# Peptides against a protein of PDB entry 7AE7, part 1

Every score and structure here is a prediction.

Target 1, 321 residues: chain A of PDB entry 7AE7
Amino acid sequence: KVYKDLREFLEVLEQEGQLIRVKEEVNPEPDIAAAGRAAANLGKNQPAVFFEKIKGYKYSVVTNVHGSWQNHALMLGLDKNTSTKDQFYELNRRWDKFPVPPNVVKREAAPCKENVIDKDINLFEILPLYRINEQDGGFYISKASVVTADPEYPDDFNKLNVGTYRIQVKDRDRVGIQALAMHDIAVQLEKAEAENKPLPIAITIGNNPLVTFMASTPVGYNQNEYEFVGALQDGVPMDIVKSDLYDHLYVPAGSEVVLEGHIIPRVRTVEGPFGEFPGSYSGARLQCEVKIDRITHRTNPIFENLYLGIPWTEIDYLMAL
Positions, changes and structure headers below are counted from each chain's first letter, unless a header gives other numbers.
Peptide ipSAE is a variant of ipSAE made for these designs: the mean of its two directions, with the distance scale d0 fixed at 1.0 Angstrom where the peptide's residues are scored. Compare it only between designs on the same protein; published cut-offs may not carry over.
The geometry check fails a fold that doesn't show the stated peptide or that is severely misdrawn somewhere.

## One batch from the design tools (peptide; made by RFdiffusion4, then SolubleMPNN)

Design b1_p8_2_s3
Fold by OpenDDE base, seed 1:
Structure b1_p8_2_s3 (fold): chain B 321 residues (1-321), chain A 8 residues (1-8)
Amino acid sequence: as target 1 above (321 residues)
Amino acid sequence: EKVYVEPK
């Protein structure tokens, strides 16, 4: 099985008994984090948790999507009871199929383009934002696939970077992003900041689960994560679409929400603290700031967000193979 | 892993 989007994967998770649907209205805090921790604490067969109704918000949240070996097997289109050994074997077998170039679809064919917000941007109207852990210094977008390019080589598709970074909501139209020197985004940002230019960015939320997996997996600077997604789909290309603001940025066609904007050059603002994957807080740091200039989204967008804390949680499964 | 490393 190959998935075009998050929704197709959630359907399979539900069919396989790997999704809990919460139909009652919940409070964004502490209920979402509490349920995420409870799901992680099952120790085995940890399901995704889908919240249909969040008090004070219009849209839904899903968490713990990659939160078990069963969910990981299903992501690969395998039987949910496939051993970790066999999952690893199959992953490596498919890895050798790289590169598998993506299909570029027309704007009209991309579900992420169903709705547009280009004025009076307010992230709180589109995302049911909450603290992932009680002591977080704010609301985090923790499972986004962030798309950037090399400003020196904008037409080199192999230098297009799709990565996962810590993102704190700072205002209605602003987010802080942790772009560390070890990340490809930092190399690209350095080039933009040298010229005092904005770095174009697309923050994509709620993707094909293999996109999220590859965005969390380190690859070479001259390797495109989308071409690995096609390899991991056993040679089936994934679908991408051109961003609305930038001709050189491509986003997953099926993304639930796409935040298009720019990293503000030579600006650093306080971000954090955040509860990290070891179950510790990193404290507050000066981080880059993104202005959101345009949002595209699917009708009734699902906010996919990561629960993380004391191992073993969803992030540990994403890093395990 | 590209996610959530502590700044050095």
Scores: peptide ipSAE 0.017, ipTM 0.584, DockQ to the pose 0.062
Fold by OpenDDE base, seed 2:
Structure b1_p8_2_s3 (fold): chain B 321 residues (1-321), chain A 8 residues (1-8)
Amino acid sequence: as target 1 above (321 residues)
Amino acid sequence: EKVYVEPK
């Protein structure tokens, strides 16, 4: 089974009993985080939690999508009871199919382009933002696949980076991003900042689960994560579409929300704290700031966000591979 | 507060 988008995966999770649907209106705090903790505490078979209605918001949230070995097996299109050993074997077998180039679809064929916001941008209108941890210094987007390119080689598709970074919402149209020196985005940002230029960025939310998986998986600087997604789809290319603002950035065609903008060169602002693990908070740091210039989104977009809590959490499953 | 980072 190959998934075009998050929605197809959520359907399978639900069919397999690996998704809890919360139909009652919840408070964004503390209910979302509390339900995520509860799901994590259900043992080894941790379901995704889908919140249909969130008080004060228009759209839904899903958490813990990758939060179990069963969900991971299903992501690979395997039986949910496939052993971790067999999952690893299959993952490795498929990995050898790299590269599998993605299909570039037309704008009109991409679900992520169904709606456009290019004026009066307000992230709070499109994303049901909440504090993941009680002591968080703000609202975080913790499961985005962030697309950037090498500003020196913008047409080199192999240098297109799709990574997962900690993103704090700073304002209606501003986010802080943690670009650590070990990340490919930091290399690209350094090049842009050397010339005092903005770094083009697309922050994609609610993707094909293999996109999210690969965005959390370190690969070589000259390896494109989308080409690994195709490999992990057992040789079926994924669909990507050109970003609206940048000819050299491509986003997953099925993304629920795409935040297009730029990292402001040579600017740092206070970001954090954030609870990375239960009982461990990263200190506040000066981090990069992104201006959001355009949003595209699916109709009734689903905000996929990472559940962070006591191990084993979703992050542990994403990092354990 | 915005802090400007001098390019190296």
Scores: peptide ipSAE 0.012, ipTM 0.516, DockQ to the pose 0.043
Fold by OpenDDE base, seed 3:
Structure b1_p8_2_s3 (fold): chain B 321 residues (1-321), chain A 8 residues (1-8)
Amino acid sequence: as target 1 above (321 residues)
Amino acid sequence: EKVYVEPK
C-alpha cells in the first residue's frame, strides 16, 4: 500500500488499532505532551495519538505517528506484525530502486493549496502550538520536512534537500531553525549568506509518512529525498507540487501545512532550550531566523508533531533504520 | 536579540 498523504496513513493506523483518537477537548499543556509520553511507554504497541479538539485552537494535533515498529511496518505497507528484521530487509530491497522520480502535479490538484494566507500571517491561528517539554524555551515544530535548494544550482533537482530540523516559533510569522554545519541546509545557507541573500525555504508539516521518514534519513548532497520516497513506495512515484513563492522549490502535494519564506541572511537570534534526544536539554544558542511570507494549507489542517524525551521515543524509531 | 553574523 502507498499513501498519498498523512490522512490516508492515519486512517490505516486507526483501522489497524495503532491510533488513539481523543475526542474530548484537551489543554494544549500539559495534556498533549503527557499523552505523547504515555504512548511512548506502552511497550511495543505504541499508537499514534490524535487530538481532535484543543482548547484555544481551531485545528487538531497528531503525535507519535512513527512511534512504533507496528507503525513503521504499516508505513511500508506491510502487515503491522512484520518483524523488525523483515522490515529492514524490505526497506533495503526497496532502497535499491532509487532513483524513482516524483510526479509534479498541477497546483489545482494539490491538497496543500486548498487555502492561502499571504497577509497578517499568524502561525498560532494555523498550528495548535504547545510546549513539548515543560522546560522548553518555547513552542517547537519538531517533525517538519524542510525544503531548500542550492542557490548556485537552483535548477538541479538532485540538490533539492528535504530535511528535518529543530524549529522554534519566535513570532506570528517568524521561526528559528537549527541549521548545523553537518546538515545539507547549512551548505546551502552558507552560499546564500556569502552573497548576503535570503535562502528560500518551504517548511512542510503533516506529510505522507515516507516523506517524513526520508527527511529524517541522511542521504548524499546530490540525492533527492523524494526519489527515495518513490523507491520506498516500491517504485510508485510520490506527488509533489511547485511552491507558490519559488519556481525551484517543490513540496509534497498532500502536505497539511506549508510555510513558505526565507532564512534571513547573516541574522542569528536566541533559540532554545529544547529537550533533545536522549532526554538532555540543549542550551540556548544563536540560530538562524526564518521569515514566513506565505502559508498554504489543507482545510482543517492536522498539526503533526514529535514527542522527544528519554528513549525509546518516536525519534528513535525514525533514526533506527 | 538579533545578531548579524558575517560569513566565515
Scores: peptide ipSAE 0.013, ipTM 0.509, DockQ to the pose 0.044
Fold by OpenDDE base, seed 4:
Structure b1_p8_2_s3 (fold): chain B 321 residues (1-321), chain A 8 residues (1-8)
Amino acid sequence: as target 1 above (321 residues)
Amino acid sequence: EKVYVEPK
């Protein structure tokens, strides 16, 4: 099974008994985080948790999508009971198919383009934002696939980076992003900032689970994550679409939400604290700031977000292979 | 040059 988007994956998770649907209205805090932690604590067969109704918000949240070996098997289109060994074997077998170039689809064919917001941007109207852990300094987008390019080689698709970074919501149309020196985005940002130029960015939320997986998987600077997604789809290309603002940025065609904007050059603002994957808080630090200039989204967008804390949590499964 | 499948 190959998935076009998050929704197809969630359907399979539900069919396979790997998704809990919460139909009653929940409080964004603490209920979402509490459910994420509870799901992680099941020890095995940890399901995704889909919240249909969140108090004060219009749209849904899903968490713990990658939160188990069963979900990981299903992500690979395998039987949910496929052993970790066999998952690893299959992943490696498919990995060798790299590169599998993506399909570029027309804008009209991309579900992520169903709706556009280009004025009066308010992230809170699109994303049911909440604190993932009680002591978090704000609302985090923890499972975005962030698309950036090398500003020196903007048309070199080998250098197109799709990565996962800690993102704190700072305002209605601004987010902080943690671009650590070890990340490819930091290399790209350094080049932009050297010239005092904005770095174009697309923050994509709610993707094909293999996109999210690859965004969380380190690859070479000259390797494109989308081409690995195609490899991991056993040679089936994934669908991408050109971003609205930038000709050189491509986003997953099926993204639930795409935040298009730019990293503001040479600006640093307070970000954090945040509860990290080891179960410890990182202190507040000065981090980069992104201005959101345009949003595209699917109708009734699903906010996929990750719970993390003391291992094992969803992030540990994302990083396990 | 990186080759992608053209838009459908």
Scores: peptide ipSAE 0.000, ipTM 0.414, DockQ to the pose 0.013

## One batch from the design tools (peptide; made by RFdiffusion4, then SolubleMPNN)

Design b1_p12_1_s3
Fold by OpenDDE base, seed 4:
Structure b1_p12_1_s3 (fold): chain B 321 residues (1-321), chain A 12 residues (1-12)
Amino acid sequence: as target 1 above (321 residues)
Amino acid sequence: NPLDFARFLAQD
């Protein structure tokens, strides 16, 4: 089975008993994190947790989407009871199908374009933001697939990067992004900043689970993550759509939320701390700042965010592959 | 890296 979007995957997770739906109103803190921990304590078959109602917010949160081997098997369109070994075998077999170019769909065919916010942007109105860890320096978007391009080669699709980066909400229309030197985004940012130019960016939230997986998987600088998604879909192309602001940026057609904007050149602001690992916080550092200029989103967008807690965390499953 | 992890598991 191939998934067009997060919603199709969540439906399968629910059908397979790999999703807990919390219908009662929860407090964003500490209830989301607490429920995530409770789900993690259910053992190896950790379900996704879908929070339908969050106090003070209009929209829903889902966490722990990739948080088990069962969820991972289902992501690959396999039986949930597929052994880890067989999952890896299948992953490797499909990996060899790279590249599988994506389909570029029309704007009107892309669910991520259902709604547009181009003025009075407030991230808190769109995303039910919460502290993942009690001592986090702020609200984090931890499971975004961030799209950037090489500013020197903006039309080179092979240099289009889809990566996962730590993103702290800084203001209603601003986020901090951790672009480490080891990340492809840092190379692209360096080129932009050399010219004192903004780096175009699209921060995509709530995607086809294979997009999220590939965004968390290091690939070569001249390899496009979307072409791997097609490979991992056993040769079925994924659907992408042109961003609204930039002709050279493409986003998953089915994204729940797309934050379009730019990294402000040569600006650094305090970001962190963030509890990336249990019992350890990464220190506060000066990091890049993104101005959000436009939001597109599905009606009733689902905020997909990482669950971070006691190992095995969702990140462990995303990295264990 | 999925390939590295797959290789790690295949060594068993």
Scores: peptide ipSAE 0.010, ipTM 0.482, DockQ to the pose 0.046; fails the geometry check
Fold by OpenDDE base, seed 3:
Structure b1_p12_1_s3 (fold): chain B 321 residues (1-321), chain A 12 residues (1-12)
Amino acid sequence: as target 1 above (321 residues)
Amino acid sequence: NPLDFARFLAQD
């Protein structure tokens, strides 16, 4: 089975008994994080947790989407009881199908374009933001697929990068992003900053689960993550759409939320702390700052965010493959 | 209550 978007995957997770719906109104803190910890404590068959109602917010949250080997099997369109060994075998078999170029769909055909916000941007109106860990220095978007390009080669699709980065909400229309030197985004940012230019960025939230998987998987600088998504879909192309602000950036057509903006050149602001691993906080550091200039989103967007807790957490599954 | 939710999750 191939999934066009997060919603199709969540439907399958629910059908397979790998998703729990919380229909009662919850407090964003501490209830979401506590529920995530509880789900992680269910053992090996950790379900996704879908919060339909969050106090003070309009929209829903889903967490722990990749939080088990069963969920990973289903992501690959396999039986949920497929062994880890067989999942790896199938993943490797499909990996060899690279490249599978994506389909570029029209704007009118892309669900992520259903709604547009281009003024008075407020992230808190679109995303039910909460502290993931008790000692976090703020709200984090921890499961975004971040799209950037090489500013020297903006039309080279092979250099289009889709990566996962730690993103702290800084203001209604600003986020901090951790771009480490080992990340492809850091190479692209260095080129932009050398000329004192903004780096165009699209932060995509709530994607096809294979997009999220590939965004967390390092690939070569000249390899496009979307072409690997098509490979992992056993040769079925994924659907992408041009961003609204930038002709050279493409986002998943089915994204729940797309934050379009730019990294401000040569600006560094305090980011963190964040509890990346149980019992360990990365210290506060000076990191890049993104100005959000436009939001597109599906009607009733689902905020997909990482669950972080005791291993095996969702991050452990994403890093183990 | 997070504990009640944890208990709910543990019942399935």
Scores: peptide ipSAE 0.010, ipTM 0.520, DockQ to the pose 0.021
Fold by OpenDDE base, seed 1:
Structure b1_p12_1_s3 (fold): chain B 321 residues (1-321), chain A 12 residues (1-12)
Amino acid sequence: as target 1 above (321 residues)
Amino acid sequence: NPLDFARFLAQD
C-alpha cells in the first residue's frame, strides 16, 4: 500500500484500529496534550489521536501518527502486526532502490493548492495552535517537513533539502526556526546570509507519512529526501509540485498546509523554551526568523503535530528506524 | 490527564 497524503494514511489507521477520533469539542489547552498523554498510556498499540473540533479554531488536529510500531508497519504498507525486525529488513530492502525520482505534478493537480492566503496572514486562523508542554514558551509546529535549496545551486534537485526542525510561532506571520550548524539548512542559510539575502523556505505540514519519516532521517547533502520516499514506497514515485513563490522549491502535492516565505537574513530572535523530552526543557536561544509570505492549504486542513509525552514518544519511534 | 481522555472516549 502506498499513500498519496496524510488523509489516505489516517483512513488506514482508522480501519486498523490505530486511530482514535475525538468528535466532541475540546479546549486546545489542556485537552490536546492531556489526550496525547492518555493515548501513550494505552500500551504498545498507541493510536493516533484525531481531534475534529477545537474551541476557538476552525480546523482539526492529529497527533501521534508515527507513535507506534503498528503505525510504522502500516506506513510501510505492511500488516500492522509485522515485527520490528521484519519492518527493519523491509526498510533496508527498499532503501537499496534509491533513487526513485518523484513525479512533478501541475499546480491544478496538487491538493495543497486548493486554497490560497496571500494577504492578512494569520497562522492562528489556519492552524489550531496549542502548547505541547505546559511550560513551553509558546506554540510549536513540530512535525513540519521544511523545504530549502542551495542558493548557489538552486536548480540542482539533488541539493533540495527536506528536513524537520523545531519551529516556534512568533507572530501571525512569523516563526522561529532552529537551524543548527549540523543541519543542511544551516549550510544553505550561511550562503544566503553571506550575501545578506533571504533564504526561500516552504514549511509543509500534514504530509504522506514517509515524507515526514524521511524529513526526520539524515541523508547526504547531495541526496534528495523525495527520492528516498519513492524507494520506501517500493519504487512508486511520490508526487511533488512547485511552490507558488519559488520555482526551485518543490513541496509534497498532498500537503495539508504549506507556509511559504523566507528566512530573514542576519536576524536572530528569542526562541523557546520547549520541552523536547519529558521533564527537560531546552533553554531559550537566539534563532532564525521566518517571514510567512503565502499560505496554500487543502480545504479543511489537518494540523499534524508531534506528540511529546511519556516514552516511547513519537520522536523515539521516528529515530529508532 | 488520562481521565479527561477517557471522558472523551465515553461520549461515543
Scores: peptide ipSAE 0.013, ipTM 0.535, DockQ to the pose 0.019
Fold by OpenDDE base, seed 2:
Structure b1_p12_1_s3 (fold): chain B 321 residues (1-321), chain A 12 residues (1-12)
Amino acid sequence: as target 1 above (321 residues)
Amino acid sequence: NPLDFARFLAQD
């Protein structure tokens, strides 16, 4: 089975008994993180947790989408009881199908374009933001697939990067992003900053689970993550759509939320701390700042965010990758 | 790397 978006995957998780639906209104803190920890304590078959109602917010949250071997098997369109060994063999077999180019769909065919916000941007109106860990220095977007291009070669599709980065919400229309030197985004940012130019960016939230998987996976600078998604879909292309602000940036057609903006050149602001691992926090550092200029989103967007807690956490499954 | 992860996970 191939999934067009997060919603199709969540439907399968629910059908397979790998999703807990919380229908009662919860407080964003501490209830989301507490319920995530409780779900992680259910043992080896950790389900996703879907929060339908969050006090003070309009929209829903889902966590722990990648948080088990069963969820990983289902992501690959396999039986949920497929052994880790057999999942590995299947991943390797599909990996050899790279590259599988994506389909570029029209704007009117892309669910991520259903709604537009281009004035008075407020991230808190679109995303039910909460502290993931008790000691976090703010609200984080932890499962975004961030799209950037090489500013010297913006039309080179092979240099289009889709990566996962730590993103702290700084203001209604500002986020901090951790672009480490080892990440492809840092190479692209260095080129933009050398000329004192903004780096175009699209921060995509709530994607096809294989997009999120590949965005968390280091690949070569001249390899496009979308072409690996097609390979991991056993040769079925994924659907992408052109961003609204930038002709050279393409986003997953099915994204729940797309934050379009730019990294402000040569600006660094305090970001953190963040609890990346249980019992360890990455300290506060000066990080890049993104201005959000436009939002597109599906009607009733689902905020997919990382569950962090006691191992094995979703990050252990995404980082063990 | 999904391959490295799959390898890591296949070792357990």
Scores: peptide ipSAE 0.009, ipTM 0.509, DockQ to the pose 0.056

## One batch from the design tools (peptide; made by RFdiffusion4, then SolubleMPNN)

Design b2_p18_1_s3
Fold by OpenDDE base, seed 1:
Structure b2_p18_1_s3 (fold): chain B 321 residues (1-321), chain A 18 residues (1-18)
Amino acid sequence: as target 1 above (321 residues)
Amino acid sequence: MLDELLEKAYTPSPVVLV
């Protein structure tokens, strides 16, 4: 089975008994993080937790989507009881299908383009933001698939990077992003900053689960994560769409929310602390700052976010294969 | 189920400060 988007995956998780739907209004804190930790603490068959109503917000949150071996099997379109060994074998078998080029769909065919915000941007109106752990220095977007390109080779699709980075919300239209020197985004940012130019960025939230998986999986600088998604879909291409602001950036067509903007050149602001894996807080650091210039989103967008802490949590499952 | 999840979750977060 192949999923076009997060919604198709959540439907399967629910059908397979791997999703808890919370219909009652919850507080964003501590209820979301609490339920994420509790789901992780089940030790096996850990479900996704879907919050339909969050006090003070319009939209929903889902957490722990990748938070179990059962969810991981289902992501691969396998039986939920497929052994970790057989999942690994199947993943490796499919990996050899690389590259499987994505389909570029038209803007009108992309669900992520249903709504546009290009003025008076306020992330809090679109994302039900909360602290993932009590001691976090702010609100984090923890499962974004961040799209950047090589500014010297913007038309080289093989240099398009889709990665997962910790993102702290800094203002209504600003986020801090951790771009470490070992990440492809840091190489691309260095090139932009050398010329004192903004780095174009698309921060995508609520994706096809294999996009989120591949964005969390290191690949070569000249390898496109979308072509691996197609491989992991057993040779079925994924659907991507051109970003609204940038001709060279492509986002998953099914993304719940796309934050388009730029990394501000040569600016660093305080970010953190953040509760990282394996359940330790990183201190405050100077990190890059992104200005959000445009949002596109699905109607009633789902904010997919992870809980992380002492293993095993969702991040450990994302990094385990 | 949520209440049971929430009750289990209100156990102290074992996040270690490094």
Scores: peptide ipSAE 0.028, ipTM 0.695, DockQ to the pose 0.036
Fold by OpenDDE base, seed 2:
Structure b2_p18_1_s3 (fold): chain B 321 residues (1-321), chain A 18 residues (1-18)
Amino acid sequence: as target 1 above (321 residues)
Amino acid sequence: MLDELLEKAYTPSPVVLV
């Protein structure tokens, strides 16, 4: 089984008894984080939790999508009871199919292009934002696949990076991003900042589960994560579409929300604290700032976000392979 | 089901400030 988008995966999770659908209105805090922690605490068969209605918001949230070995097996299109060992063997077998080039679809064929916001941008109108842990210094987008390119080689598709980074919402149209020196985005940002240029960025939310998995998996600087997604789909190409602002950035065609913008060169603002995957808070630091210039989104976009804290949580399953 | 999740959730995992 191959998934085009998050929605096809959520349908399979629900059919397999690996999704809890919450139909009653919830408070964004503490109910979403509380339910995420509770799902993690089940110890096995941890379901995704889908919140249809969130007080004060228009759209839905899903959490804990990758939060179990069962969900991970289903992501690979395997039986949910497939052993971790057999999942690892199948992952490695498929990895050898790299590269599998993606299909570039037309804008009209990409669900992420159904709606456009290019004026009066307000992230709170599109994303049901909440604190993941009580002591978080703000609202985090914790499960985005962030697309950047090498500013010296913008047309080199092999240098197109798709990574997962800690993103704090700063304002209606601004986010802080943690670009650590060990990440490919930091190399690309350093090149842009050397010339005092903005770094083009697309922050994609609610993707095909293998895109989110690959964005969380370190690969070589000259390896495209989309070509690994095709490999992990057993040789079926994934669908990508050109970004609206940048000819050299490609986003997953099925993304629920795409935030297009730029990292502001040589600007650093306070970010954090944030409850990290070991169950500890990282202190506040000066981090990069992104201006959001355009949003594209599916009709009734689903905000995919993760709960993280004391292991094991969803992030531990994303990092376990 | 949500109530059963929420009942299990209110064990605050102590996040340690480092």
Scores: peptide ipSAE 0.126, ipTM 0.727, DockQ to the pose 0.036
Fold by OpenDDE base, seed 4:
Structure b2_p18_1_s3 (fold): chain B 321 residues (1-321), chain A 18 residues (1-18)
Amino acid sequence: as target 1 above (321 residues)
Amino acid sequence: MLDELLEKAYTPSPVVLV
C-alpha cells in the first residue's frame, strides 16, 4: 500500500485499529498532550489519537501518527504485526531504489491548494495550537516537513532540502525555527545571510507519512528527500507541486497546510524552552525568525503534531530505524 | 476512551530541567 496523503494513512490506521477517534470536544490543554503521553505509555500498539473538536478552534488535531511499531509497519504498507527486524530489512531493500524522482503535478491537481490565505494571516485560525508539555515556552509545530533550497543553486533539485525542525509560534504570522549548524537548512541560511537576503521557506504540515519519516531522517546535502520517499514507496513516485511564492520550492501535493514565507536575514529572537526527546527541557536560545507570507490548505485541514517526552514516544519511532 | 487515556496521563512525567 502507498499513501498519497495523511488522510489515506489515517483511514488505514483506523481500519487496522491503530487510531482512536475522539468525537467529544476537548480542551487544547492539557487534553491533547495528556492523550499523547497516555498513548505512548501503552508500550505496544500505540494508536494515533484524532481529536475532531477542540475548544476555541475550528479544525482538528491528530497526534501519535508514527507512535508505534505497528504504525511504522503500516506506513511502509506492511502488515501491522511485521517484526521490527523485517521492517528494517524492507526499509533497506527499498532504500537501494534511490533515486525515485517525484511527479510534479499541476496546481489544480494539488489538494494543498484548495484554499489560499494571502492577507490577514493568523496561524491560530488554521492550526489548533497547544503546549505539548506543560513547561513549554509556547506553542510548537513539532511535525512539519520544512522545504528550503540552496540559494546559490536554487534550480538544483538534489539540493532541495526537506527537514524536520523545532518551530515555535511567535505571532499570528511569525514562527521561530531552530536551525542547528549540523542541519542542511543552516548551510542554506548561512549563504542567504552572507548576502543579507531572505531564505525562502515552505513549512508543510500533515503529509504522507513517508514524507514526515524522510524529513526526520538525515540524508546527504546533495540528496533529495522526495526521491527517497519514492524509493520507500517501493519505486512509486510521490506527488509534489510548486509553491505559490517560489518557482524553485516544491511541496507535497497532499499537504494539509503549507505555510509559505521567508527566514528573516540576520534576525534572532528568543525561542524555548521546549521539552525535548530525551525528556529534558532545552533552555531558551536565540533562533531564526520566519515571516509567513501565504498559506495554502486543504478544506478542513488536519493539524498533525507529535507528542514527545521521556522515551519511548513518537519521535523515538521516527528515529529508530 | 479519552477518559481512560486522561486517567493514565496524569502521572507527571518528570521532565528534568537541564
Scores: peptide ipSAE 0.177, ipTM 0.761, DockQ to the pose 0.036
Fold by OpenDDE base, seed 5:
Structure b2_p18_1_s3 (fold): chain B 321 residues (1-321), chain A 18 residues (1-18)
Amino acid sequence: as target 1 above (321 residues)
Amino acid sequence: MLDELLEKAYTPSPVVLV
């Protein structure tokens, strides 16, 4: 089985008994984090948790999507009871299919383009934002696939980077992003900042599960994560679409939400603290700032977000493959 | 089901400030 989007994967998770649907209205805090922790604490067969109704918000949240070996098996389109060993063998077998170039679909064929917000940007109207842990310094987008390109080689598709970065919401139309020197985005940002230019960025939320997996998997700077997604789909290309603001940025066609904008050159603002994957808070640091200039989204967008805490949580499963 | 999850969730994971 190959998934075009998050929704097709959530349907399979639900059919396989690997999704809990919460139909009752919940408080964004502490209920989402509490349920994410509870799901993680099951130790096996940890389900995704889908919250249909968040108090004070219009849209839904899903967490713990990659939070178990069963969910990883299903992500690979395998039987949910496929052993971790057999999942690893199948992943390696498929990895050898790289590169599998994506299909570039037309704008009208991309679900992420169903709705557009190009003025009066307010992230709180689109995303049910909450603190993942009680002592987080703000609201985090923890499971975004962030798309950037090399500003020196913008048309080199092999240098298109799709990565996962810690993103704090800073204002209605601004986010802080943790671009560490070891990240490919930091190389691209350094080139842009050398010329005092903005770095174009697309922050994509709620993707097909293999996009999220590959965005969390380190690859070479000249390797496109979408071509690995096609490999992991056993040679089936994924669907991408051109961003609205930038000719050289391509986003997953099925993304629930796409935040298009730019990293402001040579600006650093306070970000954090945040509860990290070891179950410890990192201190507040100066991080890059992104201005959001356009949002595209599916109708009734699902905010996919990661629960983080003491291992094992969803991120530990994402890093274990 | 949510209540059963929430009942299991009430062990606050002590996040250590580092």
Scores: peptide ipSAE 0.112, ipTM 0.738, DockQ to the pose 0.036

